# Designs tried in a protein design run: peptides against a protein of PDB entry 1MQS. Part 45

Target 1, 223 residues: chain A of PDB entry 1MQS
Amino acid sequence: ILKMLFLNKDLNNNDNITTITDDIFNQQEIIWKVLILDIKSTATISSVLRVNDLLKAGITVHSLIKQDRSPLPDVPAIYFVSPTKENIDIIVNDLKSDKYSEFYINFTSSLPRNLLEDLAQQVSITGKSDKIKQVYDQYLDFIVTEPELFSLEISNAYLTLNDPKTTEEEITGLCANIADGLFNTVLTINSIPIIRAAKGGPAEIIAEKLGTKLRDFVINTNS

## One batch from the design tools (peptide; aimed at target 1 L11 Y136 Y139 F217)

Design b2_p24_2_s2 (made by RFdiffusion4, then SolubleMPNN; from b2_p24_2, 16 letters changed)
Fold by OpenDDE base, seed 5:
Parts: sequence; structure tokens; C-alpha cells
Structure b2_p24_2_s2 (fold): chain B 223 residues (1-223), chain A 24 residues (1-24)
Amino acid sequence: as target 1 above (223 residues)
Amino acid sequence: SKFEEFLKKYEENQKKLNEYIFSL
């Protein structure tokens, strides 16, 4: 989240939030930005960051995407919202109206191709594509707290899963590796999780593999 | 086309997500 608030620049991830924000605050001029959220992303941000953290990150104003917002044509905007047609239409409308100077768009979950094409088409019509500096989908489709956040440290996972040249075998292998990592995490926590995954993608494959591993483990330990 | 340029830019941004570690 902090990386997003600093326009996706590389940050030293080994430091705590306070140390990172203090170091950046002391070393660099604060670029003031507007943060635009939806209901879901508001819950996510609120679970992880304090208001003071947002201020230290240069967030001067945070608002809901559906809320009436005053134009700030000289201020860059960070969108952190769900990948929906409605949100895309609002972003495009904000672009048309020159509501902000620059647009950094971060979708909370995977942006479907059809919505990407819709966004691109609408933006192209406005003639203001140069104002869109970044577009990301962050796969943050769940609410997390700081103590519950972790990484499996798998290099190039996103690239491998999204490269059209990647073979089905490679995807399956990567999904198995992710499932193994999650399984080990579950064993460490010593709690049986409820698994939720999006349908029709790698997440479903991972969920299925993880479920099988958990079932096998339970059967083998109770025998 | 402007559409193709936008798509290319988006794809370039997505490549950077490999380096994106969800942090607080």
C-alpha cells in the first residue's frame, strides 16, 4: 500500500511503516496527492494504515469515488478502487473534466481484459491519455490487517501467470508451488482456513490444490 | 492508435507488478 501511495516507487520493505514514512518525509519533498477510494478499498486501507500514515505519504485529501469531489487540476490523484465498469466510467469522467493533473490508477483486484479494453477505448477518445501515468491491478480483493499480511517470496509469479507464452504446465507448476507455501503457512498458524478464490483462473487452481493438501493432511493425521 | 498506445503502457505497468510486494 505504501508503495502505491509513493507512486509505486521502490521502497525499502525491511523497515516498518513509520520508519519508511519518516525517512521519505525527511529526504524528499512531499508530493501532495489525492487518494480516491471505494467502500471496499476504504476498509482495506483502514485496516492497515492510520490517518497520520496517509498524511506522511502526502495524501492531502482522501475521498470516495462516488462522492462529489472538488476539482484539483494541479494535484495528482491516486485511485485505489475495484475494477468495475462503474468505477472506470467515473475515472474517465474525471479525466474528461480535468479534475486532477495526473492519474495513477490501482485496481484492487485483477482487471478483466474487457474492462481494460473499455478503459483504453474511452481514454483514447478523450485525447488525454498522457495524464494517465500508471495502471495496476493489485489483487487486493480481501481485507487484511498488518499481522495477517505475508509474502511467499516467489519471484516473477505475476509475470509467469499473465504471460500468454507461459505453458499450462508452467502455470500448474507455479500454482502447486504457491499452494505448498500456503499449506506450510496454514500448518504454522495451526488453524484450518476457509478458502475463497476467484473462479476461472490461477486462484481456483491454487485453492483446489491447497484444499486437497489440507484434506490429505487431516486424513493422515487422524488415522 | 491512441488505444494501442494506452494498452502498451498498461502492459508495461503490469510488468512492474512482479516487483510489487504488498507492503503496509
Scores: peptide ipSAE 0.015, ipTM 0.469, DockQ to the pose 0.290
OpenDDE base, seeds 1, 2, 3, 4: peptide ipSAE 0.013, 0.005, 0.005, 0.017; ipTM 0.413, 0.260, 0.243, 0.395; seeds 2, 3, 4 fail the geometry check

Design b2_p24_2_s3 (made by RFdiffusion4, then SolubleMPNN; from b2_p24_2, 16 letters changed)
Fold by OpenDDE base, seed 3:
Structure b2_p24_2_s3 (fold): chain B 223 residues (1-223), chain A 24 residues (1-24)
Amino acid sequence: as target 1 above (223 residues)
Amino acid sequence: SEFEKFLNDYEEQQKKFKEYILKK
């Protein structure tokens, strides 16, 4: 998250958040930016950063993507939002209207190929692709509640998994989503976990899917 | 061409990000 707030520059993350922000604030000229969030990413940021951390990172204003926002054509903007069609359309609209000087787009999770193509196509039509400086998948689709406890904040996951009326397809789909979130978490913390799951239930399915994703990632990245 | 450039830039950035994560 801090890296994102500093426009994905290389940062030494070996220190705590406060130390990092203090060091950067003291050593570098602050670039004032606008931070655009959605409900989910707001929760994510709030779980990791303090308001003072945002300020020290040069975030002068933060707003929800769906809110009416005043144009700041001379100010760079950081988007940290879910990879949805709606958010893409809003970003493109903001681009069309020259709402900000530069656009640093960060998705909370992986952007599907179809949405990537849609974004690219729409941006190309505007002729303003040069204003989009970055597009990242940040893999931050989780909420940190405690050092050893986090939540993916998937709506009604427990109820869905335990409802006898839920179809196998629905369970499988939900398990896949959970596995995706866990995968993103693993990438974010940069640590490969030992996966433990109860046998004979959804947890096992999730564990298997997560394991597969991790293996695939390692193979693809090391190639 | 602009579409392709955007796509390529995105893919490159994603690659760099993934590499960054793995180096930690």
Scores: peptide ipSAE 0.037, ipTM 0.602, DockQ to the pose 0.594
OpenDDE base, seeds 1, 2, 4, 5: peptide ipSAE 0.000, 0.000, 0.018, 0.012; ipTM 0.306, 0.299, 0.527, 0.407; seed 5 fails the geometry check

Design b2_p24_2_s4 (made by RFdiffusion4, then SolubleMPNN; from b2_p24_2, 15 letters changed)
Fold by OpenDDE base, seed 2:
Structure b2_p24_2_s4 (fold): chain B 223 residues (1-223), chain A 24 residues (1-24)
Amino acid sequence: as target 1 above (223 residues)
Amino acid sequence: SKFEEFLKKYEEDQKKFKEYIFSN
């Protein structure tokens, strides 16, 4: 999410949200942007970021996509919305009306091919394709709520992973099982997470394994 | 065509995004 707010530039993932925002704020010129959300993405953003975080990311104003919004033709816009025909039509209409200077489009989940073609076709007709700087499938169609804290209920996983008598093979095997469980959970939630793990331990191994599985899955789904 | 160029750019952006998410 933070990367999206910084126009999908590379960020150091090892830092806390506050540290990341502070570092970027201190090192780079702030580009003020408009953030456009829908109901679903609003819940997602609200679950992970505070208003102050948005300000530090250079978000001057945030609005709902269906809300009446004033033109800001000199200000870049970040869209973070569901991949629907309705949202695409609104974005294209905003493009036609020169509502913003630049368009950074981020869909909360995978954009179906038919909708991608529709978006591309409509944009091509406007003659303003140069204003669309990015189109991403963020796969952030989830609400980080306390109830979403889940356990795989693997008995004694913590003890096994932290027991110095546990072999590397056993750790690797257990990490693979955990990664499989997480992968299945991700598929059930129908959202691809941003993976964060502590370095130098089993969590990193799990994160790498899960990342590989997710990458393979995404590649196969988009092919 | 402008349409094909748009699709190509989209695919490139998706590739970059995927690489970023899975490299971090």
Scores: peptide ipSAE 0.039, ipTM 0.635, DockQ to the pose 0.386
OpenDDE base, seeds 1, 3, 4, 5: peptide ipSAE 0.033, 0.077, 0.027, 0.016; ipTM 0.565, 0.674, 0.595, 0.387; seeds 1, 3, 4, 5 fail the geometry check

Design b2_p24_3 (made by RFdiffusion4)
Pose (drawn by RFdiffusion4):
Order: sequence, then C-alpha cells, then structure tokens
Structure b2_p24_3 (pose): chain A 223 residues (1-223), chain P 24 residues (1-24)
Amino acid sequence: as target 1 above (223 residues)
Amino acid sequence: TIEEILAEKNTKKHEEFLELVEEY
C-alpha cells in the first residue's frame, strides 16, 4: 500500500528496506498528492494505516470517488479504487473535468481487459490520455485485521454454500471470488505455495480453481 | 522475483492501455 502511495516508486529498481527512513524520503523529496478511495478500498486502508501515516507518505487529502470533490488542477492524484464500470466512468469524468494535474490509477483487485479497453476507448477521444501516468492492478483485495488474520470480507458464506436454494451457478461464482481473494493474498506474500485442501466440498473447488490460476501465473512468466 | 513479474505485468498492461488509446 505504501509503495503505491509513492507512485509505485522504487518499482523497476533496487532497494530492500521496509518502511522508509525520513532521511531517504528527503532523498527523492516528495510532493503532496490527492488520494481517491472508494467504499471498499477505504475499508482496506483504514485497517492498516492511520491518517498520520498518510500525510507522512505525502497524501494531503483523501476522498471517495463518488463524493463531490472540489478541483485541484495542479495537484497529483492517486486512485485506489475497485475495478468497476462505475468507477472507471468517474475516472474518465475527472480526467476530462481536469480535476487533477495527473492520474495514477490503481485498482484494488485486478482490472479486466473488458474494462481496460472500455476506459481506454473513452480516454482516447479525450485530448488528455497523456495525463494518465499509470494504471496498476494492485492485488490488495482483502483486509488484514491483526498481524496474521485476514478476511475476504465475503459475509454469509457458509449459508450461501450450503443453502439448498442457492444456484449451481451462484456457488461457482462464489468459489471463483474466494479463489481470487486467496490469489490476491498469495501474490502479496510473493511465494507460490503448495495447495492442500480437504476433498469433497467447497475448499476443494476453490483449491483447484486457485491451482489453475497459480498455474497459469507461473507459466505466463517463463516459456 | 514475483514482485518483479508483477511490476512487468503492470508496466506492460499500462503500455498496452496507451497503445489502445493510440489505436482508437
């Protein structure tokens, strides 16, 4: 999360510290930025970061994508928002409206090509595609409550999975989401683990789903 | 290594976004 608040700096290069000392912050000399969150993404940040931490990272203000936000045409913006048609539209609207000097679009989970092309088409007919400095799938779609406790924030799962009423489609969709939440965690750990799961029920489906996802990931790296 | 791969993926996807904007 902090690396993102630094415009995904230090990326594409060297350094292995973990929580930047102040003397180094003064090495790059950092400038204030607007931070745009949405309901879901605010729940992710406010769980691990205090307001003082945000300022210390160069974040002047933070506001939801849906609020009426007063313009700051000369101030950078970092969007950390869910990959939704609704949000993408507003980014396009803010981009046109010239609400901010720059855009650093960061997606909470992962943006589908479906919506990447959408955002891209809309932005193409603006004379301002140049202002979007970066668009990143951050893979931080979970909440870390205590140091080693995390949640996918998918309430009422035992019910949805065992309710006879539930479709054989709603179940597949739910497993697919849980498979993603895990995938989002696994990528954060930066370790491709061995999947072990109890057979017969949802844990297996999710295991095999996550298995396939992690399999492709390993492939679409080297070959 | 995995972090680098993710970084490359994001960079390449951003570049692809800009290419798509140019194409359109």

Design b2_p24_3_s1 (made by RFdiffusion4, then SolubleMPNN; from b2_p24_3, 14 letters changed)
Fold by OpenDDE base, seed 3:
Structure b2_p24_3_s1 (fold): chain B 223 residues (1-223), chain A 24 residues (1-24)
Amino acid sequence: as target 1 above (223 residues)
Amino acid sequence: DIEKALNKRNEEKTKYFYELVKKY
């Protein structure tokens, strides 16, 4: 998250957020930026960072993407939002309106190819592609509750998995979503965990799906 | 290193985005 707030520049690997922000604050001139969030990403950031941390990172204003925002044509903007068509359309509209000087676009999870193409097509029409500096996937679709505990914030997951009325297809779909969330978490932690799951239930399905995703990722990155 | 791999992927994604923009 901090890396994103510093326009995805390399940060010195100090483990403490406070130390990182202090070091950067002392070493470099602060570039003031606007942070654009949605409801989900707001929860994510709030779980990890304090308001003071945002200020130290040079975030002068943070707003929801769906809210009316004042134009700041001389200020760069960081978008950290869900990969949805709605958010893409809003970003493009902001671009058309010259709302900010530069656009650093970060998605909470992977933007699929079809949406990337849609974004590119719309941006092409505007003729303002030069203002878009980055299009990144951050894989930050989870909430940190404690240093060693996190939540994917999937509504009614336990109830759905234990309701006898839930179909097998629904269970499989939910397990896939959980596995995706866990995968994002693993990527964020930058460490591959040992996966353990109870046998004969949804946990096993999730573990299998997650294992496959991790294996595929490792193979593709080492190739 | 997962972080390095992700950074590379994001750089490639940004590059690909610009290529797509030019295509239209």
Scores: peptide ipSAE 0.542, ipTM 0.939, DockQ to the pose 0.702
OpenDDE base, seeds 1, 2, 4, 5: peptide ipSAE 0.541, 0.542, 0.539, 0.533; ipTM 0.941, 0.942, 0.943, 0.941

Design b2_p24_3_s2 (made by RFdiffusion4, then SolubleMPNN; from b2_p24_3, 12 letters changed)
Fold by OpenDDE base, seed 3:
Structure b2_p24_3_s2 (fold): chain B 223 residues (1-223), chain A 24 residues (1-24)
Amino acid sequence: as target 1 above (223 residues)
Amino acid sequence: SIEEALNKKNEEKTKEFYELTKKY
């Protein structure tokens, strides 16, 4: 994900997100860019990165692909979206309208051949193929095993977590609410899960809170 | 490395995309 945010350039092999972002921030001139997401990819990014991490990566604005977005013709754009016909059409429309200076297209999973051909055909018609700098598959598909309703609710939460207007207190509160929801789910299924979370993001905060709740529950139940 | 392999694959995909744009 971080590599993608840095236009898929080689990053120094440091395992710590903070160290990587700090090193890049200090060593290279920050290229400011727009990040365009869909609901699924928002959840993915939000699980791994904090808003501050995005800023350190040079993301000035992040938006949903279906959202009305203001043109920024002098700003490069990173698309990180699902490989769908709908998203392809939107990207092409953005290209036609010269919405951004450059287009770095990243798909959450592999773009199939038929859609690649469709994208290429549409872009060819525009005569602006030179603005497409990258077409990458990131293979960052999170298998959300939750019901659609539950998944959508979490997605909204993640959008809030990544809103630059959201305060730290609001983030903490939201993470607590998410942890409460997950805790209730765990109780409902009557199974204590092994908690795995990406480090350095909201997922870690949620995992910690959930872990505490579960530990407290177990202690209270065994007592 | 796996990362290098993925990078290569993506570079190839980008190249393929450009080739396809020229076809059309």
Scores: peptide ipSAE 0.566, ipTM 0.936, DockQ to the pose 0.311; fails the geometry check
OpenDDE base, seeds 1, 2, 4, 5: peptide ipSAE 0.557, 0.555, 0.547, 0.550; ipTM 0.938, 0.938, 0.937, 0.938; seeds 1, 2, 4, 5 fail the geometry check

Design b2_p24_3_s3 (made by RFdiffusion4, then SolubleMPNN; from b2_p24_3, 11 letters changed)
Fold by OpenDDE base, seed 3:
Structure b2_p24_3_s3 (fold): chain B 223 residues (1-223), chain A 24 residues (1-24)
Amino acid sequence: as target 1 above (223 residues)
Amino acid sequence: KIEEALNKLNKEKSEEFKELVKKY
């Protein structure tokens, strides 16, 4: 994902997202870009990256592909979307309207040959193929599920966490609420869990907050 | 190794796309 955000340039293999973004931020001039997502890819990005991580990667604005977007003809765009005919048509329409300076197209899974040909044909008709810089497959369209689930019954939590318009402050606030709910659940179950969370996203924030609460609780009860 | 392979595949896909555009 980070590689994609840096226009698929070679990145130094460091395991820590923060270290990678900081190193790039310090060593290279930041190229400001627009990130265009769909509902599925938004969920993927939100599970791995914070809003601040996007900013550090040079993402000035991120929006849904189906939303009305203002033209930024001097700004390169990164598309990270599902390989569908609908998304292809929207990308081509954006190309026709000169919405961005450059188009870096990344699909969440493999774009099949028929759709690749369709995209090529439509782009050919526009005469603006020079603006298409990349067509890549990222293969990030999957979710790992576990059989044992429970709900905290927090309204619109998923929508809030996965809406590109949600601010970092709103995410932090929601994560705090979720951590509180999980803490209460842990106390009710009377078992200290092993906390697992995806790194760099809301899940990590929640895990950190929950861990702190649990540690504080254990210290206070053992005293 | 996997990352290198994926990078190669994606570069090839991009080139294939460019060639297809020229064909139409």
Scores: peptide ipSAE 0.498, ipTM 0.921, DockQ to the pose 0.296; fails the geometry check
OpenDDE base, seeds 1, 2, 4, 5: peptide ipSAE 0.491, 0.497, 0.495, 0.497; ipTM 0.921, 0.924, 0.925, 0.923; seeds 1, 2, 4, 5 fail the geometry check

Design b2_p24_3_s4 (made by RFdiffusion4, then SolubleMPNN; from b2_p24_3, 14 letters changed)
Fold by OpenDDE base, seed 2:
Structure b2_p24_3_s4 (fold): chain B 223 residues (1-223), chain A 24 residues (1-24)
Amino acid sequence: as target 1 above (223 residues)
Amino acid sequence: SIEEALNKENEEKSKYFKELTKKY
């Protein structure tokens, strides 16, 4: 998260948040930025960082992407939002309107190829592609409640998975979402865990999906 | 490391995005 807030500059990962922010603040001039969030990413950021941390990172204003935001054409913007068509359209509209000077786009999870192409096409039409400085997947689609405890904040997941009225398609979809969230968590931890799951139920499905995602990622990234 | 791999992937993604904007 801090790396994102500092426009993906290399940071000393051995230090805590306070040390990192203090060191950067003392060593270089702070670049003031706007942080654009959605409801989900707001919860994520709030679980990890305090308001003071954002300020120390140079975040002068943070707003929801769906809110009517005032233009700040001389200020760079960091988007940290869900990879949805709606958010893409809003970003493009902000670009068209010259709402900010630069656009650092970060998605909470992987932006699929079709949406990436859609974003690129729309940006191309604007003629302002030079203002897009990055398009990154941050894989931060979870809430940190404790140092070693996190939540995906999927509403009624337990109820849905255990309700006999739930369809197989719904279960499969939910399991995929859970696996995606866990995948993001693993990437954030920067360690491949030993996966343990109960057999014969949704947990096994999730474990299998997670394992596949991890393997695919490792293979694709190392190739 | 996973972090290095992720960074590389993101750099490639951004590059690919830029190329796509030129294509359209």
Scores: peptide ipSAE 0.492, ipTM 0.917, DockQ to the pose 0.702
OpenDDE base, seeds 1, 3, 4, 5: peptide ipSAE 0.483, 0.483, 0.483, 0.485; ipTM 0.912, 0.912, 0.915, 0.912; seeds 1, 5 fail the geometry check

Design b2_p24_4 (made by RFdiffusion4)
Pose (drawn by RFdiffusion4):
Structure b2_p24_4 (pose): chain A 223 residues (1-223), chain P 24 residues (1-24)
Amino acid sequence: as target 1 above (223 residues)
Amino acid sequence: DIIEINPGPPLELSTHATEKTLPL
């Protein structure tokens, strides 16, 4: 999360510290930025970061994508928002409106090609595609409550999975999401683990789904 | 019973984030 608040700095290069000392902050000399969150993404940040931490990272203000936000045409913006048609539209609207000097679009989970092309087509007919400095799938779609306790914030799962009423489609879709939440966690750990799961029920489906996802990931790296 | 899946060899990542370039 912090690396993102630094414009995904230090990326594409060296350094292995973990929570930047102040003397180094003064090495790059950082400038204030607007931080745009949405309902879901605010729940992710406010779980691990205090307001003081945000300022210390150069974040002047933070507001939801849906609020009426007064313009700051000369101030950078970092969007950390869910990969939704609704949000993308607003980024396009803010981009046109010239609400901010720059855009650093950061997606909470992962943006589908479906919507990447959408955002791209809309932005193309603006004379301002040049202001979007970066678009990143951040893979931080979970909440870390305690140091080693995390949640996918998918309430009422045992019911949805065992309710006879539930479709054989709603179940597949739910497992697919849980597979993603795990995948989001696994990428954060930066370790491709061995999947072990109890057979017969949802844990297996999710295991095999996550297995396939992690399998492609390993492939679409080297070959 | 337990199902075990090895999706590939052990791998470490420099970063988990993925940059997306606008197809413009």

Design b2_p24_4_s1 (made by RFdiffusion4, then SolubleMPNN; from b2_p24_4, 14 letters changed)
Fold by OpenDDE base, seed 5:
Structure b2_p24_4_s1 (fold): chain B 223 residues (1-223), chain A 24 residues (1-24)
Amino acid sequence: as target 1 above (223 residues)
Amino acid sequence: ETLVIVPGPPLTLKTPIKKLELPI
């Protein structure tokens, strides 16, 4: 998260948030930025950062993407939002209106290729592609509840997986969503884990999906 | 049912961010 707030520059990861922000505040000129969030990413940010941490990272204003926001044409904007068509359309509209000087776009999870192509097409039509400085998948689609504990914020997951009325398709879909969330979380650990699951249930399905995602990622990053 | 994730062999992943290029 802090890396994103500093425009994805390399930060020394071994220090706590306070040390990182203090060191940067003392050593570098603060670039003031606007942070644009959605409801989901707001929860993610709020679980890890305090208001003072945002300020030390150079965030002068933070707002919801769906809120009416005043134009700040001389200020760069960081978007940290869910990879949805709706959010893409809003970002493009903000680009069209010259709402900010520069656009640093960060998605909370992987942006599907079709949406990336849609974003590219819409940006191309605006003639303002030069204002888009970065597009990143951040893999931060989870909530940190306490040290060494996180939540994917999937409502009724236990009930859905254990209800005999739940269809196989619903179970498979939910398992895929859980695997995606776990994948994002595992990437933050910066190592490939060993996955163990009970056989014959949703846990096995999740483990298989997660294992596949991790293997594919390793292959793609080492190629 | 329980899913357990345990430390595996030391294999460092790249930074958990992916820069995307706009196909413009």
Scores: peptide ipSAE 0.062, ipTM 0.475, DockQ to the pose 0.510
OpenDDE base, seeds 1, 2, 3, 4: peptide ipSAE 0.046, 0.027, 0.049, 0.046; ipTM 0.437, 0.410, 0.440, 0.448

Design b2_p24_4_s2 (made by RFdiffusion4, then SolubleMPNN; from b2_p24_4, 13 letters changed)
Fold by OpenDDE base, seed 5:
Structure b2_p24_4_s2 (fold): chain B 223 residues (1-223), chain A 24 residues (1-24)
Amino acid sequence: as target 1 above (223 residues)
Amino acid sequence: DVLVIVPGPPLTLKTPIKKLELPI
């Protein structure tokens, strides 16, 4: 998250959030930025950062993507939002209206190729592609509840997985969503984990899906 | 059902940040 707020520059990973923000605040000229969030990413940010941390990172204003926002044509903007068609359309509209000087786009999870192509197509039509400085997948689709505990914030997951009326398709779909969330969290760890699950239930399905995602990622990274 | 994730062998994952290139 902090790396994103500093425009994805390399930060020394060994320091506490407070130490990083204090060191940057004291040593570097702060680039003032706007932070645009959605409901989901707001929960993610709020779980790990305080308002003072945002200020120290140079965030002057933070707002929801769906809210009416005043134009700040001389200020760079960081978007940290879910990879949805709706959010893409809003970003493109903000680009068209010259709402900000520069656009640093960060998605909370992997942007599907079709949406990436849609974003690219819409941006090309605007003639303002030069204002888009960065597009990143951040893999931050989770909430930190405690220092050693996180939540994917999937509503009724336990009930759905244990209801005898739930279809196999619904279970498989939910397990895929859980595996995606776990994949994002695992990527925050600098090592490939060993996954263990109980046999014969949703946990096994999740483990298999997660294992596949991790293997595919390693192959693509080493390629 | 419980899913347990334990430390694996020291294989470095890339940073949880993927730069995307716009196919413009």
Scores: peptide ipSAE 0.055, ipTM 0.469, DockQ to the pose 0.502
OpenDDE base, seeds 1, 2, 3, 4: peptide ipSAE 0.044, 0.053, 0.043, 0.055; ipTM 0.438, 0.459, 0.369, 0.462

Design b2_p24_4_s3 (made by RFdiffusion4, then SolubleMPNN; from b2_p24_4, 14 letters changed)
Fold by OpenDDE base, seed 1:
Structure b2_p24_4_s3 (fold): chain B 223 residues (1-223), chain A 24 residues (1-24)
Amino acid sequence: as target 1 above (223 residues)
Amino acid sequence: ETLVIVPGPPLTLKDATKELKLPI
């Protein structure tokens, strides 16, 4: 829930809710957001969060999805609602009316495929899919088109990296391809990033390869 | 800027719609 309120950024889960909200509130610029709930999710939120926690998470206004809500076209919205046809239709209507600047949709339970298809169809018709920044349920995280989102268009990368039948050579080769793609992306943005990766897996391999490429590039460019 | 490399299957709505043969 807290992760959702912070637009699904990684949070340190070692502390209590109050400590987490205090730390984030003090360390980061607060993005003010609208929280849209239904009756069920209202009960859920109320059971775990206090009003002060919501404020510290940047929630300026919270409302029921079925309530008449004033447009806030410059404010991002977090939806935390049940995966129902009714709620999807309301969200799409809000999208059509430009009610908010960005839409972060979090379903309280699994989104059935038929409802996902319905959502996708309706959103596509609006031509405003770019305003949907995230769709989340308990099983699926959809990253929608942010300007900062890019794809290397490598098919089945995740499957390959997680298939126990994949050889170390195949993993290493794929990691090299990913690192090459990332390297080209870094060159395009003309900024050398700090690279972070978890140890002991493909992420580390990619990070090491990318780091080497970047170091070599810097050395060769400065020579 | 920080580039964080994380394992996971990020699925975009665009990819989902493509798989479902939906325009988006």
Scores: peptide ipSAE 0.182, ipTM 0.513, DockQ to the pose 0.075
OpenDDE base, seeds 2, 3, 4, 5: peptide ipSAE 0.059, 0.065, 0.063, 0.063; ipTM 0.450, 0.451, 0.448, 0.448; seed 4 fails the geometry check

Design b2_p24_4_s4 (made by RFdiffusion4, then SolubleMPNN; from b2_p24_4, 13 letters changed)
Fold by OpenDDE base, seed 5:
Structure b2_p24_4_s4 (fold): chain B 223 residues (1-223), chain A 24 residues (1-24)
Amino acid sequence: as target 1 above (223 residues)
Amino acid sequence: DILVIVPGPPLKLKDPVKKLELPI
């Protein structure tokens, strides 16, 4: 998160949030930025950072992407939002309107190729591609409830997976979503986990999907 | 069903943040 707020510059990861922000504040000129969030990313940010941490990171204003936002054409914006068509369309509209000086786009999870192509196409049409400085997948689609506990914020997951009326398609879809969330979480711990699941249930499906994602990622990043 | 994820051997995953290039 802090790396994103500092425009994805490398930070010394050995320090606590306060030490990092204090060191940067003392050593570097603060670039003031606007932070644009959605409901999900707001919860993520709020679970990890305090208002003072945002301020020390140079965030003067934070707003929801769907809210009416005042133009700040001389201020760079950081978007940290879900990878959805709706959010892409809003970002492109903000670009068209010259709402900010520069656009640093960060998705909470992996942006699908079709949406990346859509974003690229729409941006190309605007003629303002030079204002888009960064596009990142952040893999931060989870909530930290305590230092050693996180939540994917999937409503009724237990009920859905254990209801005999739930269809196989619903189960497989939910398992895919859980695997995606776990994948994002695992990437933050800088280690490849050992995954163990009970056989014959949703846990096995999730484990298989997660294992595949991790293997594919390791292969692609080490190549 | 319980999914148990235990820390594996420390394999330094490269930077978990992926920079995307816009195909413009």
Scores: peptide ipSAE 0.091, ipTM 0.535, DockQ to the pose 0.483
OpenDDE base, seeds 1, 2, 3, 4: peptide ipSAE 0.074, 0.064, 0.068, 0.081; ipTM 0.510, 0.505, 0.429, 0.527; seed 3 fails the geometry check

